# Peptides against a protein of PDB entry 4N78, part 86

Target 1, 186 residues: chain A of PDB entry 4N78
Amino acid sequence: HFQVICRLLGYQGIAVVMEELLKVVKSLLQGTILQYVKTLMEVMPKICRLPRHEYGSPGILEFFHHQLKDIVEYAELKTVCFQNLREVGNAILFCLLIEQSLSLEEVCDLLHAAPFQNILPRVHVKEGERLDAKMKRLESKYAPLHLVPLIERLGTPQQIAIAREGDLLTKERLCCGLSMFEVILT
Target 2, 155 residues: chain B of PDB entry 4N78
Amino acid sequence: MAELQMLLEEEIPGGRRALFDSYTNLERVADYCENNYIQSADKQRALEETKAYTTQSLASVAYLINTLANNVLQMLDIQASQLRRMESSINHISQTVDIHKEKVARREIGILTTNKNTSRTHKIIAPANLERPVRYIRKPIDYTILDDIGHGVKW

## One batch from the design tools (peptide; aimed at target 1 E172, target 2 I109 G110)

Design b2_p30_4_s3 (made by RFdiffusion4, then SolubleMPNN; from b2_p30_4, 13 letters changed)
Fold by OpenDDE base, seed 1:
Structure b2_p30_4_s3 (fold): chain B 186 residues (1-186), chain C 155 residues (1-155), chain A 30 residues (1-30)
Amino acid sequence: as target 1 above (186 residues)
Amino acid sequence: as target 2 above (155 residues)
Amino acid sequence: SEKLKQQEDIIEQYREKYPNPKVFQEGMEK
């Protein structure tokens, strides 16, 4: 589903969606969530001492449950806070999944473009085969597919310019060194 | 442009008119040949004259048709060349617009991106003190207690 | 596995050659 969304929206559509999601997240964080956090901080016990280890894990849990009873009761009563947090979480996950899907699409594009752009896989040389001979054979096989050099030879100046621009846009991708998700986390 | 205009406005219409006039003239020649054959005492001479006129008329028509056909073909070639040029121009504009749109889109999404920090995989320095793995006896949490929560009691 | 490795190598070559996509970066500087 995310792959289809990425293909449908393209870079511009994804940018718009991401911007709107960030606005929503910001609004939720600065509004309702902040208010709940402030309220929770007010009801938090000022002194929460670590219970003695002698009470064991159940006793420690009960102790913390008792100390946090008001917070738990407040949280249970205020389901809206958890809903908002869920919405924020969903938005973040959505952004992550979009970025991942976009990266996969870009990778596919690069892989398809590679033979036309003189990007060849490194050949694993089996013992006894000359690396150079295999590479030369591979280069010779794909040489006729080099699009930009072909257009530079046969095309008009305008076609050459367009081909170079298109080639550059094909080669330069987000997955090569950029991340959107890191911006969202900051 | 001047050549195409000349073909469309002068040469082709002129050729069509000439062909029509030739048709009218051929009818007159045919009538003449028929009457000449009927009235002539020397049928063989009349036949030879008819053959000569027929050959001349056919040659003239063939010439007119060939000239007209060549002019039409030339017109079509010029028009085809013009269409190819227009197509090339449209394609160039379309591609330029697409590239521009793509660049705009990339700039827009670029605002939302940052450079991937090659997080140096900090060697998780294994803390020297191997805290003995406290055997977490995973007591299986019996989630069956939650099975009754959410089935709407059909009243 | 070998095909995947070849694909990874191709992508790595793109990353090495074009680590900073200029058109996207033009947006970052705004």
Scores: peptide ipSAE 0.369, ipTM 0.760, DockQ to the pose 0.591
OpenDDE base, seeds 2, 3, 4, 5: peptide ipSAE 0.324, 0.320, 0.323, 0.326; ipTM 0.753, 0.751, 0.752, 0.761; seed 3 fails the geometry check

Design b2_p30_4_s4 (made by RFdiffusion4, then SolubleMPNN; from b2_p30_4, 16 letters changed)
Fold by OpenDDE base, seed 3:
Structure b2_p30_4_s4 (fold): chain B 186 residues (1-186), chain C 155 residues (1-155), chain A 30 residues (1-30)
Amino acid sequence: as target 1 above (186 residues)
Amino acid sequence: as target 2 above (155 residues)
Amino acid sequence: SEEQERNEDIIQQYQDMYPNPQIFAEGMAE
């Protein structure tokens, strides 16, 4: 599904969607969630001493449950705050999945473009075959497909310019060195 | 442009008019030949004259048709060439627009991107000897080592 | 998988050529 979305939206559509999601996330974080966090900080016991280890894990849990009882019983936390946190989480996950899907699409594009750009995939050499001979065969096989050199030789100046720009756009991809998710996390 | 205009405005219409006129003339020639044959005392001579006129008239019509056909073909060839040139121009414009749109889209999404902190891949100082770049086979990180530590979601 | 290795190899080759996609980076400067 995310792959289809990436294909349908393209870079422009993905950018718009992510920007809107970021706005929503920011709004939720700076608004409702922040207010709840502030309220929680006010009601949190200032001194939560770790209970003595002698109470064991269940006793410690009960102790913390008792100290946080008022917070846990705060109905608005369960309904509104957790819902907003869920929305934020979903938005983040959505962005991550979109980025991953976009990266996959970009890789596919690069794989398809590679033969036309004199980029040869690593070939597994079977036992007994010389790597050099196999690479040379591949180079020879794909040499006629080198698009930019071909157009530079046979094309008009305008075609050459377009081909170079297209080649550049093909080669420059987000997956090669950029991350959107890192921006979302900051 | 001038040649196409001449074909469309002068040569083809002129050829059509000439062909129409030739049709009218053929009727006149036929009438003349018929009357000449009826009125002539020498039927053999009249027949030979009719043959001559018929041959001449048919030759003239054939010439006119051929000329007109060639002009029409030439017109179509010119138009086809013009269409191809226009198509090429449109394609170039379209490609330019698409490239521009793509650049705009990339700039927009670029606002949402940061450089991946590529861990300092140690500058493997490629030894100066152009030994064929031994393609660094990244050993696949066997993530199976992590299977024992956490509930490994088998993806 | 062999496919993953191929994908990584392709990414690495393109990354080496264009470590910083300039067209995208122009958006970061705004």
Scores: peptide ipSAE 0.314, ipTM 0.750, DockQ to the pose 0.584
OpenDDE base, seeds 1, 2, 4, 5: peptide ipSAE 0.030, 0.029, 0.031, 0.024; ipTM 0.615, 0.617, 0.600, 0.598

Design b2_p30_5_s1 (made by RFdiffusion4, then SolubleMPNN; its pose is not in this set)
Fold by OpenDDE base, seed 1:
Structure b2_p30_5_s1 (fold): chain B 186 residues (1-186), chain C 155 residues (1-155), chain A 30 residues (1-30)
Amino acid sequence: as target 1 above (186 residues)
Amino acid sequence: as target 2 above (155 residues)
Amino acid sequence: RGVLEEAAEEAQKEREEKKEEEEELLEELL
């Protein structure tokens, strides 16, 4: 599903969706969630000491659950605040999954474009073969597919300009070193 | 452009008119040959003259049709070349617009990105001194301070 | 330089500037 969404939206659509999601998340965090957190901080017990480790993990959990029981049972907190937190969580997960799907699409595009851009794959050298000789054979094999040099020889000045710009846009991808998800987490 | 205009305005219409005039002239020649054959005492000579006129007429019509056909073909070739040039120009404009749109889209998504940094795993340092367990005193939480927060406030 | 890289660098600079402003404001409030 996410792969199809990425293909359908492209960079423009993904950017718009991500921007709107960030606005929604910001609105939720600075609005209702912040108000509830401030109120909860005011009503929180001033002294919450760690129980003895001798109670074990279940006993410690029960202790904290008991201290927070009344807060968790507050109806508005459960219905509104937790729902908003769930929405924020879903938005974050959505962004992560979109980025992952986009990265896969970009890698595929780069791989498909590579023969046309003079990008040669690393060739496994069998024992006894010279790496240089194999690389030279590959270069000669794919040389006729180099699109930009071909257009520079045969094309009009306008076609050459378009080909160069297209080549640059093809090489530039987010997966090469950029992350949207890290921005969302900040 | 001048050649196409000459073909459309002068050569092709002129060729069509010439063909029509030729038809009218051929009808007159046919009538003449028929009357000459009926009136002539020497029917063999009249027949030979009719054959000569028929051959000449067919040759003239064939020439006019061939000339007209060649002019029409030339016109179509020029028009096809013009359409190809126009198509190429439109494609170049379209590609330029698409590249521009893509650059805009890339700027928009680019501002939402940062360099990938390997986050150092923060080691959770367990506090060394376990504080002594304080006896849990159940204090009732007063939730009245929350009454003014959220959609539940009936104004 | 690519359009993406330039946009990312500009955005990073703006985020750093905002963070510095927020830190300065926080220090003034503390």
Scores: peptide ipSAE 0.217, ipTM 0.754, DockQ to the pose 0.681
OpenDDE base, seeds 2, 3, 4, 5: peptide ipSAE 0.214, 0.204, 0.216, 0.223; ipTM 0.751, 0.748, 0.751, 0.756; seed 5 fails the geometry check

Design b2_p30_5_s2 (made by RFdiffusion4, then SolubleMPNN; its pose is not in this set)
Fold by OpenDDE base, seed 4:
Structure b2_p30_5_s2 (fold): chain B 186 residues (1-186), chain C 155 residues (1-155), chain A 30 residues (1-30)
Amino acid sequence: as target 1 above (186 residues)
Amino acid sequence: as target 2 above (155 residues)
Amino acid sequence: MGVLEEAAKEAEEKRKEEKKLEELLEKLLE
């Protein structure tokens, strides 16, 4: 599903969706969640000392349950705040999955374009073969497919310009060093 | 443009008219040959004359058809060339627009990105002193400590 | 420099500026 979404939306559509999700997340965080957090901070026991270890795990748990009873019994926390947190979580997961799917599509595009852009994959060198010799053979094999040099030789100035721009756009992908998810997380 | 216009407006219509006129003329020639053959005392001469007219007529029609066909072909070639030029222009514009759209899209999504911080994987410096794994002796959890808290529902 | 990288750089610069402004505001509110 995410792959299909990435293909359908493209960069522009993904950008719009991400921006809207960020707005929603911001609204949830700065609005309802913040209000509940403030309320919780107000009702939180001012002094919550760690009970003595002698009470054991059950006693300690009971102590904390008692201290936090008012918080746990706060019905709105469970219904509204947790729901909003789920929405935020879902939005974050959505962004992550979209970015991952987009990265896969971009990698696929890069791989498909590679023969035309003089980008040679690292060939697994079997023991005893010189990497350089294999790379040279590969370069010679794909040299006629280099699109930009080919168009520079045979094309009109306009075609050359378009080819160069297209080549640049093909090479420039998010997966090469950019992350949307990191922006969502600050 | 001038050549195409001349072909469309003058040469091809003119050629079609010439063929039509030729058809009418051929009918007249046929009538003449028939009458000449009937009226002539020398049937052999009349036949030879008819053969000559027939050959001439066929040659003239063939010439007219050939000329017209060549003009039509030339017209089509010019039109095809114009269409190819138009197609090339449209494709160029389309590609330019697509590139622009893509650049806009790239800028929009780029704003939402940051450089991947290659988190230097903090080499978990293995503490030099591998503290000997303290053999976790599973002390059986003495649940008897819980005996005083659990009101065992005596079923 | 690609369109994406330029846009990312510009965005990062803006975020840095915003962060600096926030830090300044926080200092003013202390």
Scores: peptide ipSAE 0.054, ipTM 0.713, DockQ to the pose 0.847
OpenDDE base, seeds 1, 2, 3, 5: peptide ipSAE 0.050, 0.031, 0.018, 0.006; ipTM 0.705, 0.686, 0.648, 0.644

Design b2_p30_5_s3 (made by RFdiffusion4, then SolubleMPNN; its pose is not in this set)
Fold by OpenDDE base, seed 4:
Structure b2_p30_5_s3 (fold): chain B 186 residues (1-186), chain C 155 residues (1-155), chain A 30 residues (1-30)
Amino acid sequence: as target 1 above (186 residues)
Amino acid sequence: as target 2 above (155 residues)
Amino acid sequence: MGVLEEAAKEAEEKRKKEEEEKERLEKELL
């Protein structure tokens, strides 16, 4: 599903969706969540000492349950705050999955374009084969497919310009060194 | 442009008219040949004359059709060439627009990105001494040591 | 540099400036 979304939206659509999601997340964080966090900080027990290990896991749990009883019983926390946190979490996950899916599509595009852009795959050299000889064979095999040099030789000036621009756009992808998700996390 | 216009406005219509006129003339020639054959005392001569007119008429029509056909073909070739040029121009414009749109889209998404901090993967400095992988003998965690600490709630 | 990289760089510079401004404002409030 995310792959299909990426294909349908393209860079423009993804950008718009991501921007809107960021706005929503920001609104949730700075609004309702912040207010509840402030309230929780005010009602938080000032002294929360670790209970003695001698009480065992059940006793420790009961101790914390008792200390946090007021927080747990705060109905609005469960209904509103946790829901908003879930929405934020879903938005983050959505962004992550979109970026991952986009990266896969971009990698596929790069791989498909590689033969036309003089990008040779790293050849696994089997034992006994000279890397240089194999590389030369690959270069010779794909040399006729190099689009930009081909168009530069046979094309009009306008076609050459378009081919160069297209080549640049084809090579430039987010997966090459850019991350949207890191921006979302900041 | 002038050649195409001449073909469309003068040569092809003129050729069509000539062909139509030829049809009318052929009818007249046929009538003449028929009457001449009927009225002539020398039927052999009349027949030879009819053959001559028929051959001439066929040659004339063939010439008219050939000329018209060539003009139509020439017209079509010119039009096809014009269409190809137009198509090329449209494609160029379309590609330019698409590239522009893509650049805009890329700028928009680009502002939402940051450089991947290649966290310096701490070179796991392989400790120089390859400590022999101590066979992790999975000592079964003897949980019996914990038996004395947990008051087993007897159900 | 491609369009994406340029846009990313510009955005990063903008974010950095905004963070610096925020830090200045926080220091002034203290």
Scores: peptide ipSAE 0.133, ipTM 0.740, DockQ to the pose 0.824
OpenDDE base, seeds 1, 2, 3, 5: peptide ipSAE 0.132, 0.053, 0.047, 0.000; ipTM 0.738, 0.721, 0.714, 0.661; seed 5 fails the geometry check

Design b2_p30_5_s4 (made by RFdiffusion4, then SolubleMPNN; its pose is not in this set)
Fold by OpenDDE base, seed 5:
Structure b2_p30_5_s4 (fold): chain B 186 residues (1-186), chain C 155 residues (1-155), chain A 30 residues (1-30)
Amino acid sequence: as target 1 above (186 residues)
Amino acid sequence: as target 2 above (155 residues)
Amino acid sequence: MGVLEEASEEAKKELEEKLKELKEQLEKLL
């Protein structure tokens, strides 16, 4: 699903969705969640010491349950605050999955474009073969597919300009060094 | 442009008119040949003359048709070339717009990105002193301490 | 964005008009 979303929205659509999600997350964090956190901090026991181990695990649990009774019984915490936290969590997960999916699509695009851009994979060399000779053969094999040099030789000035810009746009991808998710976490 | 205009306005219409006139002339020639054959005392001569006129007329019509056809083909080739140039221009504009849109989109998404922190693989400096793995001695949990706590059925 | 899109649309429209003119010329012959 996320791959399809990435393909459908493209960079522009993803940017818009991410911006809006960030606004929503910001609104949730600075609004409702912040208010509940402040309230919870006010009602939080100022001193919560570990009871003696002699009370056993059940007694310790009861002690903490009693100390936190007002928080546990706070109905709005479950219905509103936790729901908002789920929404934030879902938004974060959505952003992560979109970035991962986008990165996969970009890598695929780069791999598909590579033969046309003089980007050759490192070939496995069998014992006794020279790497340089094998790479040279590979370069020679794919040389006719190099789009920009081909257009530079045969194309109009306008076509050459478009080809160069297209080549640059094809090579420059977010997956090469940029992260959206890190921005979301900040 | 001048050649196309000449073909459209002068040569092709002129060729069509010439062909039409040729049709009219052929009718006249046919009438002449018929009348000549009827009136001539020498039917063989009249027939030979008719054959000659027929051959000449067919040759002239064939020439006119061929000329007209070639002019029409030339016109179509010029028009096809113009259409190809127009298509190329449209495609160029379209590609330019698409590239521009893509650049804008990339700028927009770029604002939402930061450089990937190359996780400095902290060289796990193996602590020089291998702290002896503190042998986790599982102390058996004595569950008998719980025997007196709860509604358990005293067997 | 708007200016390039407008320019592209105008150019497209001009080309469509020229195409239409060429088609009309062809029809007049046909």
Scores: peptide ipSAE 0.021, ipTM 0.699, DockQ to the pose 0.011
OpenDDE base, seeds 1, 2, 3, 4: peptide ipSAE 0.016, 0.013, 0.017, 0.000; ipTM 0.675, 0.664, 0.687, 0.653

Design b2_p30_6 (made by RFdiffusion4)
Pose (drawn by RFdiffusion4):
Structure b2_p30_6 (pose): chain A 186 residues (1-186), chain B 155 residues (1-155), chain P 30 residues (1-30)
Amino acid sequence: as target 1 above (186 residues)
Amino acid sequence: as target 2 above (155 residues)
Amino acid sequence: SSFGKSVGSAKEVLEPLAEDEVVVTEPIFL
């Protein structure tokens, strides 16, 4: 699903959705969640020690049940507090997962562009062979596929300018050195 | 474009009227051969001159049509090439717009991004100078090696 | 750049790892 969502939305669609999800998270954190956090903070026990081991685990469980009774009995703890938090969590997961799908989408696009952009994989080296001497030979084999230099050789200035722009857009992808989840959290 | 204007404004309309002139002039020439036969004293001579005019009328109508047909074809060939150049230009405009729309989309998501500081190195990196193997040499106990450290006491 | 920020090389992204190579990423601090 995320893979399809990335393809149909593109960069502009994904960006707007992320910007809008930030508005939703802001609305919830500064809104209903904040209201209920302030309310439950007063219902909270002002102080609460952690009992020594001596008391034993059954007595510690009884002590925490008593100290946190008002939290345990709070009627809207699930239907509101947990619900709102789940929405914020899902919004964060969407941003993370959608970025991962976008990264997979970009790397596949780059794999297909490599033949037309003079990007060769590492080649096997037998005895008496140097990669330096061999990679340059392989580059000659795929020389007719190098798009930008061919158009600069036979193309019109208009075709050349358009080729340079398109080549730039093809080789520059977010997965080459950019990320978003960090900015989302910040 | 100059050859097209010449075809559209003069040579086609002109060659076309020259065909209309043939329409009117031939009906005169048909009457003249009938009159020249009637006035003719020599019926055989007047027939041979009618034949001459018939053959000449045929050669003329075929020439006028051929000339006009070549012009119409040249006009269509030129217009076909115009559409060829125009489509090429429209395609470049379209590619340009596509590039622009993409730049706008990438600018919009670029706000939500930062550098991912990732690097590549080796599993093991040996030091520039490996530790020299130090030979063992016996030396006596010396109770004076600390005399220079702090407030020593020499003996 | 199309993103308005510096972008790494696609060649480096498409380059496979050798047996003795590792990828190191810095931790994120908020």

Design b2_p30_6_s1 (made by RFdiffusion4, then SolubleMPNN; from b2_p30_6, 9 letters changed)
Fold by OpenDDE base, seed 4:
Structure b2_p30_6_s1 (fold): chain B 186 residues (1-186), chain C 155 residues (1-155), chain A 30 residues (1-30)
Amino acid sequence: as target 1 above (186 residues)
Amino acid sequence: as target 2 above (155 residues)
Amino acid sequence: SPFGKPVGSAADVLRPLKEDEVIVTEPVVL
C-alpha cells in the first residue's frame, strides 16, 4: 500500500502529506498533549524518593502506584491524551513507512536507469574469472545504451541539455543522502 | 513553405482540373473517332487514327494521374516533416515542463529532509599493506540456518 | 486536329507526350 501511495503521490504529493502530518503532530504536541503534561506536572508528587530496594520489585511498584494514584486514576489521560499520543505515533510510523517505500522506489529507479547511465552492476566473479575482464565486457555490452553520450553525439544542443538534466535528476535521489524521518523526529 | 503552398493552391488543384478536363476531352475524342470512322471512305486509316488517339489519351491520363499522385505524395511528405518538427517541439516543451515540475517537487520534499548523519564510519584506514586480494571465496551463505530463527513459515 | 485549341486549353491534356513523358508500360500481354 505504501509503495502505491508513493507512486501515486510522487515527490510533491508526499511532501504535501508529510507537511500536513507535521502540522497535525505539532498541533497535538503543542496543544492537547502539552496541556495534559502541564496538568500532570502540577499533580505529580513534588517529592518522590526512591523506595528502599528491600521492598522488592512488587513493593516498589506498589509504592509508585500509590504515589501516582491520582495520575493513574485520571480518566481523561487514558481517553484523550493517550489517543493523541497514538495519533502522533501513527503519524510517525506513517512517515517512516512512506520514507522506506520511497527509498525502495528510488532504488528501483536507480537500478533501472543504471544501464543507461554508465553505472555497472556489481559483478559476481565466478572462480577463475578476472574481475577486470568481466567489467570490460560489461562496459562494452552497455556502452551503446549510455544515453547522455549517445545524445551528445547525435542530438541537438537542446536535446543534450535536457538529457544531461534528466540524467542528473535520475541520479539524484533522497535515498542517496537525505532523510525525512530525521526531520520528523526533531 | 512556398513549395507546400504552391502544391496546395496551384499544382494539386491544377492537376485535378486537368484530369476533369481530360475526361471531357476523352468524350470529345470518342465522338470524333466515331464520326470520323462513319464518314471516312478509308475505314482502315480512320481505325488507325482512332488507335493513335486512344493510345495518346491513355498516356495523357496516365501522365496526369502520375503527376498529380507525385504532387500529393510530395505534399504529404512535406506535411509529415512539418508534423515531425512540431512533435519534436512539443516534446521538448513537455520535457522542459516535466523537468521543471520535478525540480519544484524535489525542492518541496527537500525542505522536509536533512542530511543523513553518516556516522563518520571511521575511515577504515585500509592497512597500508596491500594485502594481496585474498580470493574472496564467497562461501554460499546457507540461509537455512535462519529458518529456525523467527516466525518463519515452515513451508 | 479537331482539338486545335490554343496552347493552355483543355486540349493540351491530349497533347502528344514527349518520348520522355511516355511511361512505356510494358504491354501487359493479356
Scores: peptide ipSAE 0.020, ipTM 0.614, DockQ to the pose 0.004
OpenDDE base, seeds 1, 2, 3, 5: peptide ipSAE 0.014, 0.012, 0.015, 0.017; ipTM 0.603, 0.603, 0.592, 0.567; seed 1 fails the geometry check

Design b2_p30_6_s2 (made by RFdiffusion4, then SolubleMPNN; from b2_p30_6, 9 letters changed)
Fold by OpenDDE base, seed 2:
Structure b2_p30_6_s2 (fold): chain B 186 residues (1-186), chain C 155 residues (1-155), chain A 30 residues (1-30)
Amino acid sequence: as target 1 above (186 residues)
Amino acid sequence: as target 2 above (155 residues)
Amino acid sequence: SPFGKPVGSAADLLTPLKEDEVVVTEPVVL
């Protein structure tokens, strides 16, 4: 699903969705969640000491349940605050999954374009083969597929300019060095 | 442009008119040949004259058709070349617009990005002194040491 | 052209036909 969304929206559509999600997250964090956190901080027990281990796990749980009774019974916390936190969590997960899906699409595009852009994979060298000779043979094999040099030889100046710009746009991808998710976490 | 205009306005219409005139002339030639054959005392000469006119008429029509056909083909070739140039121009504009749109989209999404922290893989410089692999001697855990520690039932 | 211009037209031996106004319909510019 996320791959389809990435293909449908493209860079522009993804940017718009991410911006709107950031606005929503900001609104939730600075609005309702902040208000609930302030309220929770006010009602939080100022002194909560660890009970004696002699009470066992059930007794310790009951102790904390009693100390936090007002918080646990706060209906709005369960219905509104936790819902808002779920929405924030879902937004973060959505952003992560979109970025991952976009990165996969970009990698696929790079891999498909590579033979046409003189980007050769590192060839596995068997014992006794010279890497340089194998790479040179591979380069010679794919040389006729190099699109930009072909257009530079046969094309008009305008076609050459477009081909170079297209080649650049094909090589430059977000996955090569940029992260959207790191911006969302900030 | 001038060549196409000449073909459309002068050469092709002129060729069509010439063919039409040729049709009318052929009718007159036929009438002449018929009358000449009827009136001539020398039927053999009249027949040879008719053959000559027939051959000439056929050659004239063939020439006119060929000329007109070539002019039409030339017109079509010029038009096809014009269409190809227009197509090339449209494609160039389309590609330019697409590249521009892509650059705009990339700028928009780029605002929402930061540089990936390339984890400086600190080359864990293997300490020069490879600690000799201490042969893990499995000492049997003597659990009897724990016999004095705790409420264990002495069997 | 495999068909050269004929040296003489049979029509040239006959009285020039008056240019009847052949309404040449404008060639459809394809």
Scores: peptide ipSAE 0.018, ipTM 0.641, DockQ to the pose 0.004
OpenDDE base, seeds 1, 3, 4, 5: peptide ipSAE 0.014, 0.014, 0.005, 0.013; ipTM 0.609, 0.607, 0.626, 0.621; seed 1 fails the geometry check

